# Peptides against a protein of PDB entry 4Y8H, part 12

Target 1, 196 residues: chain A of PDB entry 4Y8H
Amino acid sequence: TSIMAVTFKDGVILGADSRTTTGAYIANRVTDKLTRVHDKIWCCRSGSAADTQAIADIVQYHLELYTSQYGTPSTETAASVFKELCYENKDNLTAGIIVAGYDDKNKGEVYTIPLGGSVHKLPYAIAGSGSTFIYGYCDKNFRENMSKEETVDFIKHSLSQAIKWDGSSGGVIRMVVLTAAGVERLIFYPDEYEQL

## One batch from the design tools (peptide; made by RFdiffusion4, then SolubleMPNN)

Design b1_p10_4_s3 (from b1_p10_4, 4 letters changed)
Fold by OpenDDE base, seed 2:
Parts: structure tokens; C-alpha cells; sequence
Structure b1_p10_4_s3 (fold): chain B 196 residues (1-196), chain A 10 residues (1-10)
């Protein structure tokens, strides 16, 4: 897996490859690793498919409950729910999560929750087995307050590089853009990003 | 098969 989330001028963009593996086999070439937990709060999933799906489902439930009582939760609140689940169940879970969200007050925010259940708020985050290959690239090329187009390009190039080297990453590149204007899903196919 | 019993990883 190669996943990332990047804050930018108008919000945040999540990105992911789409390969799921079962041992040495590709189980699914078009997996959706970008999961909605609230209207403008999403996550990137890495690790056990079952574990991360279960965690996201539980978080979605909690945020729905929260909304019914208090109104729209913040991204930080969502991250805290993820943290509690990941930390309290760390002995039985294999999950790396990036939480990203947008609201008018805080704009785009990114929280990374690696194995063990720690929480780190960052301008951008990368995770998954493919992320090890692109730390240097991302550090060199990330800029704060990029445009939407610059951010899409940054994510596309980053994930393309990760996929080149990580056998557990591949397929399509999916993105979710979260801004005041709403939610937008993007998809890029190998014929495009392999040429970068 | 061994693959059918393996965990899926993302």
C-alpha cells in the first residue's frame, strides 16, 4: 500500500493506490482504500483489510452518533476516535491510518495514526509499505498552500514513485479532494502515472 | 487453497 494526505490552500487531498494482496497474490487490483467516515472526514487505510474496514465502520458509527447530539465533528475528534480504537486494540490489530478532513474553522487537517495508535498532526502524511521509498521525494517537493492542481500533481508523482518500487502497491491512483466546495473523487490509471 | 485462507492486506 501507498497512501498519503496533503493539506493545501483550499483544503486537503487524500491519495491511495488500489492493490490488495493475499500473500504473494494480488487479491484485488482496484481496492478503494479511501474511506468516508463523515461528509468531509475521510481516511486512508493500510494494513489488514478486515481490521481497517472494521475500525473505519466503528468510527463512522461514532461520528454519526456525535453528529446527532452535537453537530458536525472536527477532524481532530475523528482522529481521537481512531486513536482510541487503534491504541486500545493494538495487540490484535494491524492498522495504519491517515485521517484527513476539512471544516471552515480549521480548514484542511491531516492526522497520521501508525501502528501502535499514536497520533501525529502534520501538514502532510505518507504511510504504507510504499511510503518508505518516497520520504525523500516528498520532503523535497512538498510545499504548503499549494493549489489544488499542484497538490494533485504532487500526490500523483509521489504515489507513482512509490508504486514503481513497492510490489504491494499498484493499480489505479485514487484521490479524494475535500474543500468548502464539497467532495471530489479522482482516479488516474497506470497508462498516465507510469509515464511520470 | 493456502491463498483462500490468507489475510488480505492493503
Amino acid sequence: as target 1 above (196 residues)
Amino acid sequence: SSSSSREEVV
Scores: peptide ipSAE 0.504, ipTM 0.818, DockQ to the pose 0.727; fails the geometry check
Fold by OpenDDE base, seed 3:
Structure b1_p10_4_s3 (fold): chain B 196 residues (1-196), chain A 10 residues (1-10)
Amino acid sequence: as target 1 above (196 residues)
Amino acid sequence: SSSSSREEVV
């Protein structure tokens, strides 16, 4: 898996590959690793498919309940719920989560929750087995307050590089753009990103 | 065992 989320001028963009593995084998399944937990709060999932899906489902439920009582939750609130679940169940979970969201007050925000259930707020985050290959690239090329187009290109190039080196990453690159204007889903196929 | 070896990972 290669996943990332990047804050930019108008909000935040999440990105992910789609490869799934089963034991030592690559599963013949294209997985959507970008999961909605609220209208403009999404997450990137890495680790056990079952564990990360269960966590995201529970968070989505809690945020729906929160909304009914208090209004739209902040991205920080969502990250806190993820953290609690990941930390309290860390002995039985294999989950790496990146939480990203947009609201008018805080704009785009990114929170990374690695194995163990710590939480870290960052201007951008990368995770998954493919992330190990692109720490240097991302650090060199990330800039704050990029345009939408610049950020899409940054994520596309980053994930393309991760996929080139990580056998557990591949398939399509999916993105979710969260801004004041709404939610936009993007998809890029191997014929395009392999040439970068 | 078999269940663990067939677990899907993302």
Scores: peptide ipSAE 0.487, ipTM 0.806, DockQ to the pose 0.669; fails the geometry check
Fold by OpenDDE base, seed 1:
Structure b1_p10_4_s3 (fold): chain B 196 residues (1-196), chain A 10 residues (1-10)
Amino acid sequence: as target 1 above (196 residues)
Amino acid sequence: SSSSSREEVV
């Protein structure tokens, strides 16, 4: 898996590959690793498909309950719910989560929750087995307050490099753009990103 | 051959 989320001028963009593995094998299944937990709060998932799906489902439930009582939750609130679940169950979970969201008050925010259930707020985050190959690239090329197009290109190039080196990453690159204007889903295919 | 060894990973 190669996943990332990047704050930019107008909000935040999440990105992910789609490869799924089963044990030592690459599965035929193409997985959408970008999961909605609220209208403009999403997460990137790495680790156990079952564990991360369960966590996301529980978070979604909590955020729906929160919304019904208090209104739209902040991204920080969502990250807190993820943290509680991941930390309290760390001995029984294999889950790496990046939480990203947009709201008018806080704009785009990114929280990374690696194995163990710690939480780190960052201007951008990368995770998954492919991330190990692109820390240098991302550090060199990330800039704050990029345009949407610059951010899409940054993510596309980053994930392309991760996929190139990580056998557990591949397939399509999906992105979710969260801004004041709404939610936009993007998809890029190997023929496009492999040439980068 | 355990269930965990056949678990899907993302």
Scores: peptide ipSAE 0.479, ipTM 0.799, DockQ to the pose 0.661; fails the geometry check
Fold by OpenDDE base, seed 5:
Structure b1_p10_4_s3 (fold): chain B 196 residues (1-196), chain A 10 residues (1-10)
Amino acid sequence: as target 1 above (196 residues)
Amino acid sequence: SSSSSREEVV
């Protein structure tokens, strides 16, 4: 898996590959690793498919309950719910999560929750087995307050490089753009990003 | 367990 989330001028963009593995084999399945937990709060998932799906489902439930009582939750609140679940259940979970969201007060925010259940707020985050190959590239090329187009390009190039070197990453590149204007899903296919 | 060894990983 190769996943990332990047804050930019107008909000935040999440990105992910789509490869799934089963044991030592690549599964013939295109997985959507970008998961909605609230209207403009999403997450990237790595690790056990079942574990990460269960966590996201529980978070979505908690955020729905929160909304009914207190109004729209902040991205930080969502990250805290993820953190609590991942930390308290770390002995039984294999989950790496990146939480990203947009609201008018805080704009785009990114929180990474690696194995163990710590939480870290960052301008951008990368995770998954493919992320190890692109720390240098991302550090060199990331800039704060990029345009939407620059950010899409940055994520596309980053994930393309990760996929190139990580056998557990591949397939399509999916993105979710979160801004004041709404939610937008993007998809890029191998014939396009392999040429980068 | 045997079931966990064949789980899907992302």
Scores: peptide ipSAE 0.480, ipTM 0.800, DockQ to the pose 0.636; fails the geometry check

Design b1_p10_4_s4 (from b1_p10_4, 3 letters changed)
Fold by OpenDDE base, seed 1:
Structure b1_p10_4_s4 (fold): chain B 196 residues (1-196), chain A 10 residues (1-10)
Amino acid sequence: as target 1 above (196 residues)
Amino acid sequence: SSSSSLPELV
């Protein structure tokens, strides 16, 4: 898996590959690793498909309940719920989560929750087995307050590089753009990003 | 090959 989330001028963009593995084998399944937990709060998932899906489902439930009682939750609140679940169950979970969201007050925010259940707020985050290959690239190329187009390009190039080196990453690159204007889903195919 | 009985990783 190669996943990332990047704050930018107008909000935040999440990105992910789609490859699924079973042990040492590549599974013939395309997984959507970008999961909605609220209208403009999403997460990137790495690790156990079952574990991360279960966690996301529980978070979604909590945020729905929160919304009914208190109004729209902040991204920080969502990250807190993820953190609680991941930390309290760290001995039985294989889950790496990046939480990203947009709201008018806080704009785009990114929280990374690696295995173990710690939480780190960052301008951008990368995770998954492919992230090891692109720390240097991302550090050199990330800039704060990029445009949407610059950010899409940054994510596309980053994930393309990760996929080149990580056998557990591949397929399509999906993105979710979260801004004041709404939610936009993007998809890029190998014939495009492999040439970068 | 993929099997629904096998754990999947992402």
Scores: peptide ipSAE 0.449, ipTM 0.781, DockQ to the pose 0.525; fails the geometry check
Fold by OpenDDE base, seed 2:
Structure b1_p10_4_s4 (fold): chain B 196 residues (1-196), chain A 10 residues (1-10)
Amino acid sequence: as target 1 above (196 residues)
Amino acid sequence: SSSSSLPELV
């Protein structure tokens, strides 16, 4: 897996490859690792497919309950729910999660929750087995307050490089853009990103 | 479409 989330001028963009594996086999070439937990709060999933799906489902439920009582939750609140689940169950889970969301007060925010259930707020985050290959690239090329187009290109180039070197990453590159204007899903195919 | 005998990883 190669996943990332990047804050930018107008909000935040999540990105992911789409490969899942079972042992040495590619189990699914078009998996959606970008998962909605609230209207403008999403997550990137790495690790156990079952574990991360279960966690996201539980978080989604909690955030809907929260909304009914208190109104729209902040991204920080969502990250806190993820953190509690991942930390309290760390002995029985294999899950790495990036939480990203947008609201008018806080704009785009990114929280990374690696194995073990710690939580870190960052301008951008990368995770998954493919992220090992792109720490240097991302550190060199990330800039704060990029445009939407610059951020899409940054994510596309980053994930393309991760996919190139990580056998557990591949398929399509999916993105979710979260801004004041709403939610936008993007998809890029190998014929495009392999040439970058 | 993963096998039930092995974990599916993302």
Scores: peptide ipSAE 0.467, ipTM 0.795, DockQ to the pose 0.616; fails the geometry check
Fold by OpenDDE base, seed 5:
Structure b1_p10_4_s4 (fold): chain B 196 residues (1-196), chain A 10 residues (1-10)
Amino acid sequence: as target 1 above (196 residues)
Amino acid sequence: SSSSSLPELV
């Protein structure tokens, strides 16, 4: 898996590959690793498909309850719910999560939650087995307050490089753009990103 | 832990 989320001028963009593996084999499945937990709060998932799906479902439930009682939760609140679940159940979970969201007060925010269940707020985050190969590239090329187009290109190039080197990453590149204007889903196919 | 007989990784 190669996943990332990047804050930019108008909000935040999440990105992910789509490869799924079963044991030592690539599964014939194009997985959507970008999961909605609230209108403009999403997550990137890595690790156990079942574990990460369960976590996301529970978070979505909690955020729905939160909304009914207190109004729209912040991205930080969502990250806190993820953290509590991941940390308290870390002995029974294999999950790496990046939480990203947009609201008018805080704009785009990114929180990364690695296997141990800690939480880290960052301008951008990368995770998954493919992330190892692109720390240098991302550090060199990330800039704060990029345009939407610049951010899409940054994510596309980053994930393309990750996929090039990580056998557990591949397929399509999916993105979710979260801004004041709404939610937008993007998809890029190998014929395009392999040429980068 | 996995509840599936065929563990799937992402």
Scores: peptide ipSAE 0.430, ipTM 0.772, DockQ to the pose 0.537; fails the geometry check
Fold by OpenDDE base, seed 3:
Structure b1_p10_4_s4 (fold): chain B 196 residues (1-196), chain A 10 residues (1-10)
Amino acid sequence: as target 1 above (196 residues)
Amino acid sequence: SSSSSLPELV
């Protein structure tokens, strides 16, 4: 898996590959690793497919309950719910999560929750087995307050590099753009990003 | 379903 989320001028963009493995094999399944937990709060998932799906489902439920009582939750609130679940169940979970969201007050925000259940707020985050190959690239090329187009290109190039070197990453690159204007899903295919 | 197959990783 290669996943990332990047704050930019107008909000935040999440990105992910789609490869799934089973045991020692690449599974014949294209997985959507970008998961909605609220209208403009999404997450990137790495680790156990079952564990991360269960966590995201529970968070989505909590945020729906929260909304019914208090109104739209902040991205920080969502990250806190993820953190509690990941930390309290860390002995039985294999999950790496990036939480990203947009609201008018805080704009785009990114929280990374690695194995163990710590939480870190960052201007951008990368995770998954492919992330180890792109720390240097991302650090060198990330800029704050990029345009949408610049941010899409940054994510596309980053994940393309991760996929080149990580056998556990591949397939399509999916993105979710969260801004004041709404939610937009993007998809890029191997013939496009492999040439970068 | 995923629960009836081998464990999957993402």
Scores: peptide ipSAE 0.446, ipTM 0.783, DockQ to the pose 0.503; fails the geometry check

Design b1_p10_5_s1 (from b1_p10_5, 4 letters changed)
Fold by OpenDDE base, seed 1:
Structure b1_p10_5_s1 (fold): chain B 196 residues (1-196), chain A 10 residues (1-10)
Amino acid sequence: as target 1 above (196 residues)
Amino acid sequence: STSSSREEVL
């Protein structure tokens, strides 16, 4: 897996590859690792498909309950719920999560929750087995307050490089753009990103 | 098969 989330001038963009594995085998499945937990709060998932799906489902439930009682939750609140689940169950979970969301008050925010259930707020985050190959690239190329187009290109190039090196990453590159204007899903195919 | 019985990993 190669996943990332990047804050930019108008909000935040999540990105992910789509490859999955089953032990020594690459699964014949194109998965969506970008998961909605609220209208403008999403997560990137790495690790156990079952564990991360269960966590996301529980978070989605809690955020819906929160919304019914108090109104739209902040991204920080969502990250807190993820953290609680991941930390308290760390001995029985294999989950790496990046939480990203947009609201008018806080704008785009990114929280990374690696194995163990710590939480870190960052301008951008990368995770998954492919991330190890692109820390240097991302550090050199990330800029705060990029445009949407610049951010899409940054994510596309970053994930393309990760996929080149990580056998556990591949397939399509999906993105979710979260801004005041709404939610937009993007998809890029190998013929496009492999040439980068 | 082996693949169908293994946990899926992202």
Scores: peptide ipSAE 0.515, ipTM 0.823, DockQ to the pose 0.618; fails the geometry check
Fold by OpenDDE base, seed 5:
Structure b1_p10_5_s1 (fold): chain B 196 residues (1-196), chain A 10 residues (1-10)
Amino acid sequence: as target 1 above (196 residues)
Amino acid sequence: STSSSREEVL
């Protein structure tokens, strides 16, 4: 897996590859690793497909309950719910999560929750087995307050490099753009990103 | 997870 989330001028963009593995084999499945937990709060998932989906489902439930009582939750609140689940169950799950969301008060925010259940707020985050290969590239090329187009290109180039070197990453590149204007899904195919 | 030896991994 190669996943990332990047804050930018107008909000935040999540990105992910689509490859999955089953044991030593690459599964013949195109997976969506970008998961909605609220209208403008999403997450990137790495690790066990079952574990991360279960966590995301529970978070979605909690945020729906929160909304009915208190109004729209902040991204920080969502990250806190993820953290509690990941930390309290760390002995029985394999989950790496990046939480990203947009609201008018806080704008775009990114929280990374690696194995163990710690939580870290960052301008951008990368995770998954492919992230090891792109720490240098991302650090060199990330800038705060990029345009939407610059951020899409940054994510596309980053994930393309991760896929190039990580056998556990591949397929299509999916993105979710979260801004005041709404939610937008993007998809990029190998014929495009392999040429970068 | 310890549930399946052939679990799907992301």
Scores: peptide ipSAE 0.512, ipTM 0.823, DockQ to the pose 0.578; fails the geometry check
Fold by OpenDDE base, seed 3:
Structure b1_p10_5_s1 (fold): chain B 196 residues (1-196), chain A 10 residues (1-10)
Amino acid sequence: as target 1 above (196 residues)
Amino acid sequence: STSSSREEVL
């Protein structure tokens, strides 16, 4: 897996590859690793497909309940719910999560929750087995307050490099753009990103 | 957990 989320001028963009494995084999299934937990709060998932899906389902339920009682939750609130679940069950879970969301007060925010269940707020985050290959590239090329187009290009190039070196990453690159204007899904195929 | 040989991993 190669996943990332990047804050930019108008909000935040999440990105992910689509490859999955079963045991020692690469699965042919094209998986969506970008998961909605609220209208403008999403997450990137790495690790056990079952574990991360269960966690995301529980978070989504809690945020729906929260909304019914108190109104729209903040991204920080969502990250806190993820953190509690991941930390409390850390001995029985294999889960790496990046939480990203947009609201008018806080704009785009990113929280990374690695194995163990700690939480870290960052201007951008990368995770998954492919992330190890692109720490240097991302640090060199990330800038705050990029445009939408610049941020899409940054994520596309970053994930392309991760996929190039990580055998556990591949398939399509999916993105989700969260801004005041709404939610937008993007998809990029190997014929496009492999030549970058 | 990821103990199953057939479990899907992201």
Scores: peptide ipSAE 0.510, ipTM 0.822, DockQ to the pose 0.579; fails the geometry check
Fold by OpenDDE base, seed 2:
Structure b1_p10_5_s1 (fold): chain B 196 residues (1-196), chain A 10 residues (1-10)
Amino acid sequence: as target 1 above (196 residues)
Amino acid sequence: STSSSREEVL
């Protein structure tokens, strides 16, 4: 897996490859690793498909309950729910999660929750087996307050490089853009990003 | 098959 989330001028963009593996075999070429837990709060998933799906389902339920009682939760609140689940069950889970969300007060926010259940708020985050190959690239090329187009390009180039080197990453590049204007899903195919 | 019994990994 290669996943990332990047804050930018108008919000946040999540990105992911779409490959899942079962042992040495590609199990799914077009998996959706970008998962909605609230209207404008999403997550990127890495690790066990079953574990991360279960966590996301539970978080979605908690945020729905929260909304019914208190109104729209913050991204920080969502991250705290993820943390509780990942930390308290760390002995039985293999899950790396990036939480990203947008609201008018806090704008775009990114929280990374690696194995073990710690939480780190960052301007951008990368994770998954492919992320190890792009720390240098991302550090060099990330800028705060990029435009939407600049951010899409940054994510596309970053994930393209990760996929190039990580056999566990591949397929399509999916993105979710979260802004005041709403939610937008993007998809980029190998014929495009492999040429970068 | 062995593949069907293996965990899927992202």
Scores: peptide ipSAE 0.534, ipTM 0.840, DockQ to the pose 0.704; fails the geometry check

Design b1_p10_5_s2 (from b1_p10_5, 3 letters changed)
Fold by OpenDDE base, seed 5:
Structure b1_p10_5_s2 (fold): chain B 196 residues (1-196), chain A 10 residues (1-10)
Amino acid sequence: as target 1 above (196 residues)
Amino acid sequence: SSSSSREEVL
């Protein structure tokens, strides 16, 4: 897996490859690792497909309950729920999560929750087995307050490089753009990103 | 709990 989330001028963009493995075999090239937990709060998932989906489902439930009582939750609140679940169950979970969301008060925010259940707020985050190959590239090329187009290109190039070197990453590149204007899904195919 | 050898991994 190669996943990332990047804050930018107008909000935040999540990105992911689509490859899954079963044992030593590539099982799927079209998996959606970008999961909605609230209208403008999403997550990137790495690790066990079952574990990460279960966590995301529980978070979605908590955020729905929160909304009914208190109104729209902040991205920080969502990250806190993820953190509690991942930390309290760390002995039985293989889950790496990036939480990203947009609201008018806080704008785009990114929280990374690696194995163990710590939480870290960052201007951008990368995770998954492919992320190890692109720390240098991302650090060199990330800029704060990029345009939407610049951010899409940054994510596309980053994930393309991760996929190039990580056998556990591949397939399509999916993105979710979260801004005041709404939610937008993007998809990029190998014939495009392999040429970068 | 124990994980299956055929568990789907992201």
Scores: peptide ipSAE 0.511, ipTM 0.823, DockQ to the pose 0.603; fails the geometry check
Fold by OpenDDE base, seed 2:
Structure b1_p10_5_s2 (fold): chain B 196 residues (1-196), chain A 10 residues (1-10)
Amino acid sequence: as target 1 above (196 residues)
Amino acid sequence: SSSSSREEVL
């Protein structure tokens, strides 16, 4: 897996490859690793497909309950729920999560929750087996307050590089853009990103 | 099959 989330001028963009493996086999070439837990709060998933799906389902339920009682939760609140689940169950979970969300008060925010259940608020985050290959590239090329188009290009180039080197990453590149204007899903195919 | 009993990994 190669996943990332990047804050930018108008919000945040999540990105992911789409390869799922089962042992030595590619189980699914077009997996959706970008998961909605609230209207404008999403997550990137790495690790066990079952574990991360279960966590996301529980978080979604909690945020729905929260909304019914208190109104729209913050991204920080969502990250806190993820953190609690990942930390309290760390002995039985293989889950790496990036939480990203947008609201008018805090704008785009990114929280990374690696194995073990720590939580880190960052201007951008990368995770998954492919992320090890692109720390240098991302550090060199990330800028704060990029445009939407600059951010899409940054994510596309980053994930393309990760996929080149990580056999556990591949397929399509999916993105979710979260801004005041709403939610937008993007998809990029190998013929486009492999030449980068 | 053996693959159906294996964990899927992202």
Scores: peptide ipSAE 0.532, ipTM 0.839, DockQ to the pose 0.701; fails the geometry check
Fold by OpenDDE base, seed 1:
Structure b1_p10_5_s2 (fold): chain B 196 residues (1-196), chain A 10 residues (1-10)
Amino acid sequence: as target 1 above (196 residues)
Amino acid sequence: SSSSSREEVL
């Protein structure tokens, strides 16, 4: 897996590859690793498909309950719920999560929750087995307050490089753009990103 | 178990 989330001028963009593995084998399934937990709060998932899906489902439930009682939750609130689940169950979970969201008050925010259930707020985050290969690239090329187009290109190039080196990453690159204007889903195919 | 060894991993 190669996943990332990047704050930018108008909000935040999540990105992910789509490859999955089953044991020692690459699965034929193209998985969507970008998961909605609220209208403008999403997560990137790495690790156990079942574990991360269960966590996301529970978070979604909690955020729906929160919304019904208190209104729209902040991204920080969502990250807190993820943290509680991941930390308290760390001995039984294989889950790496990046939480990203947009609201008018806080704008785009990113929280990374690696194995163990710590939480870190960052301008951008990368995770998954492919992230090891692109820390240097991302650090060199990330800039704060990029445009949407610059951010899409940054994510596309980053994930392309991760996929190039990580056998556990591949397929399509999916992105979710979260801004005041709404939610936009993007998809890029190998024919496009492999040439980068 | 065989089921865990065939778990889908992201």
Scores: peptide ipSAE 0.509, ipTM 0.819, DockQ to the pose 0.653; fails the geometry check
Fold by OpenDDE base, seed 3:
Structure b1_p10_5_s2 (fold): chain B 196 residues (1-196), chain A 10 residues (1-10)
Amino acid sequence: as target 1 above (196 residues)
Amino acid sequence: SSSSSREEVL
């Protein structure tokens, strides 16, 4: 897996590859690793498909309950729920999560929750087995307050590089753009990103 | 076991 989320001028963009493995085999299944937990709060998932799906489902339920009682939750609140679940169950979970969201007060925010259940707020985050290959690239090329187009290109190039080196990453690159204007899903195919 | 060997990993 190669996943990332990047804050930019108008909000935040999440990105992910689509490759999955089953035991020792690469599965020919296109998986969506970008998961909605609220209208403008999403997550990137790495690790056990079952574990991360269960966590995301529980978070989604909690945020729906929260909304019914108190209104729209902040991204920080969502990250806190993820953190609690991941930390309390760390001995029985294989889960790496990036939480990203947009609201008018806080704009785009990114929280990374690595294995173990710590939480870190960052201007951008990368995770998954492919992330090890692109720490240097991302640090060199990330800029604050990029345009939407610049941020899409940054994520596309970053994930393309991760996929080149990580056998556990590949397939399509999916993105979710979260802004005041709404939610937009993007998809890029190998014929495009392999040439970068 | 068979269940563990067939676990889907992201």
Scores: peptide ipSAE 0.519, ipTM 0.827, DockQ to the pose 0.666; fails the geometry check

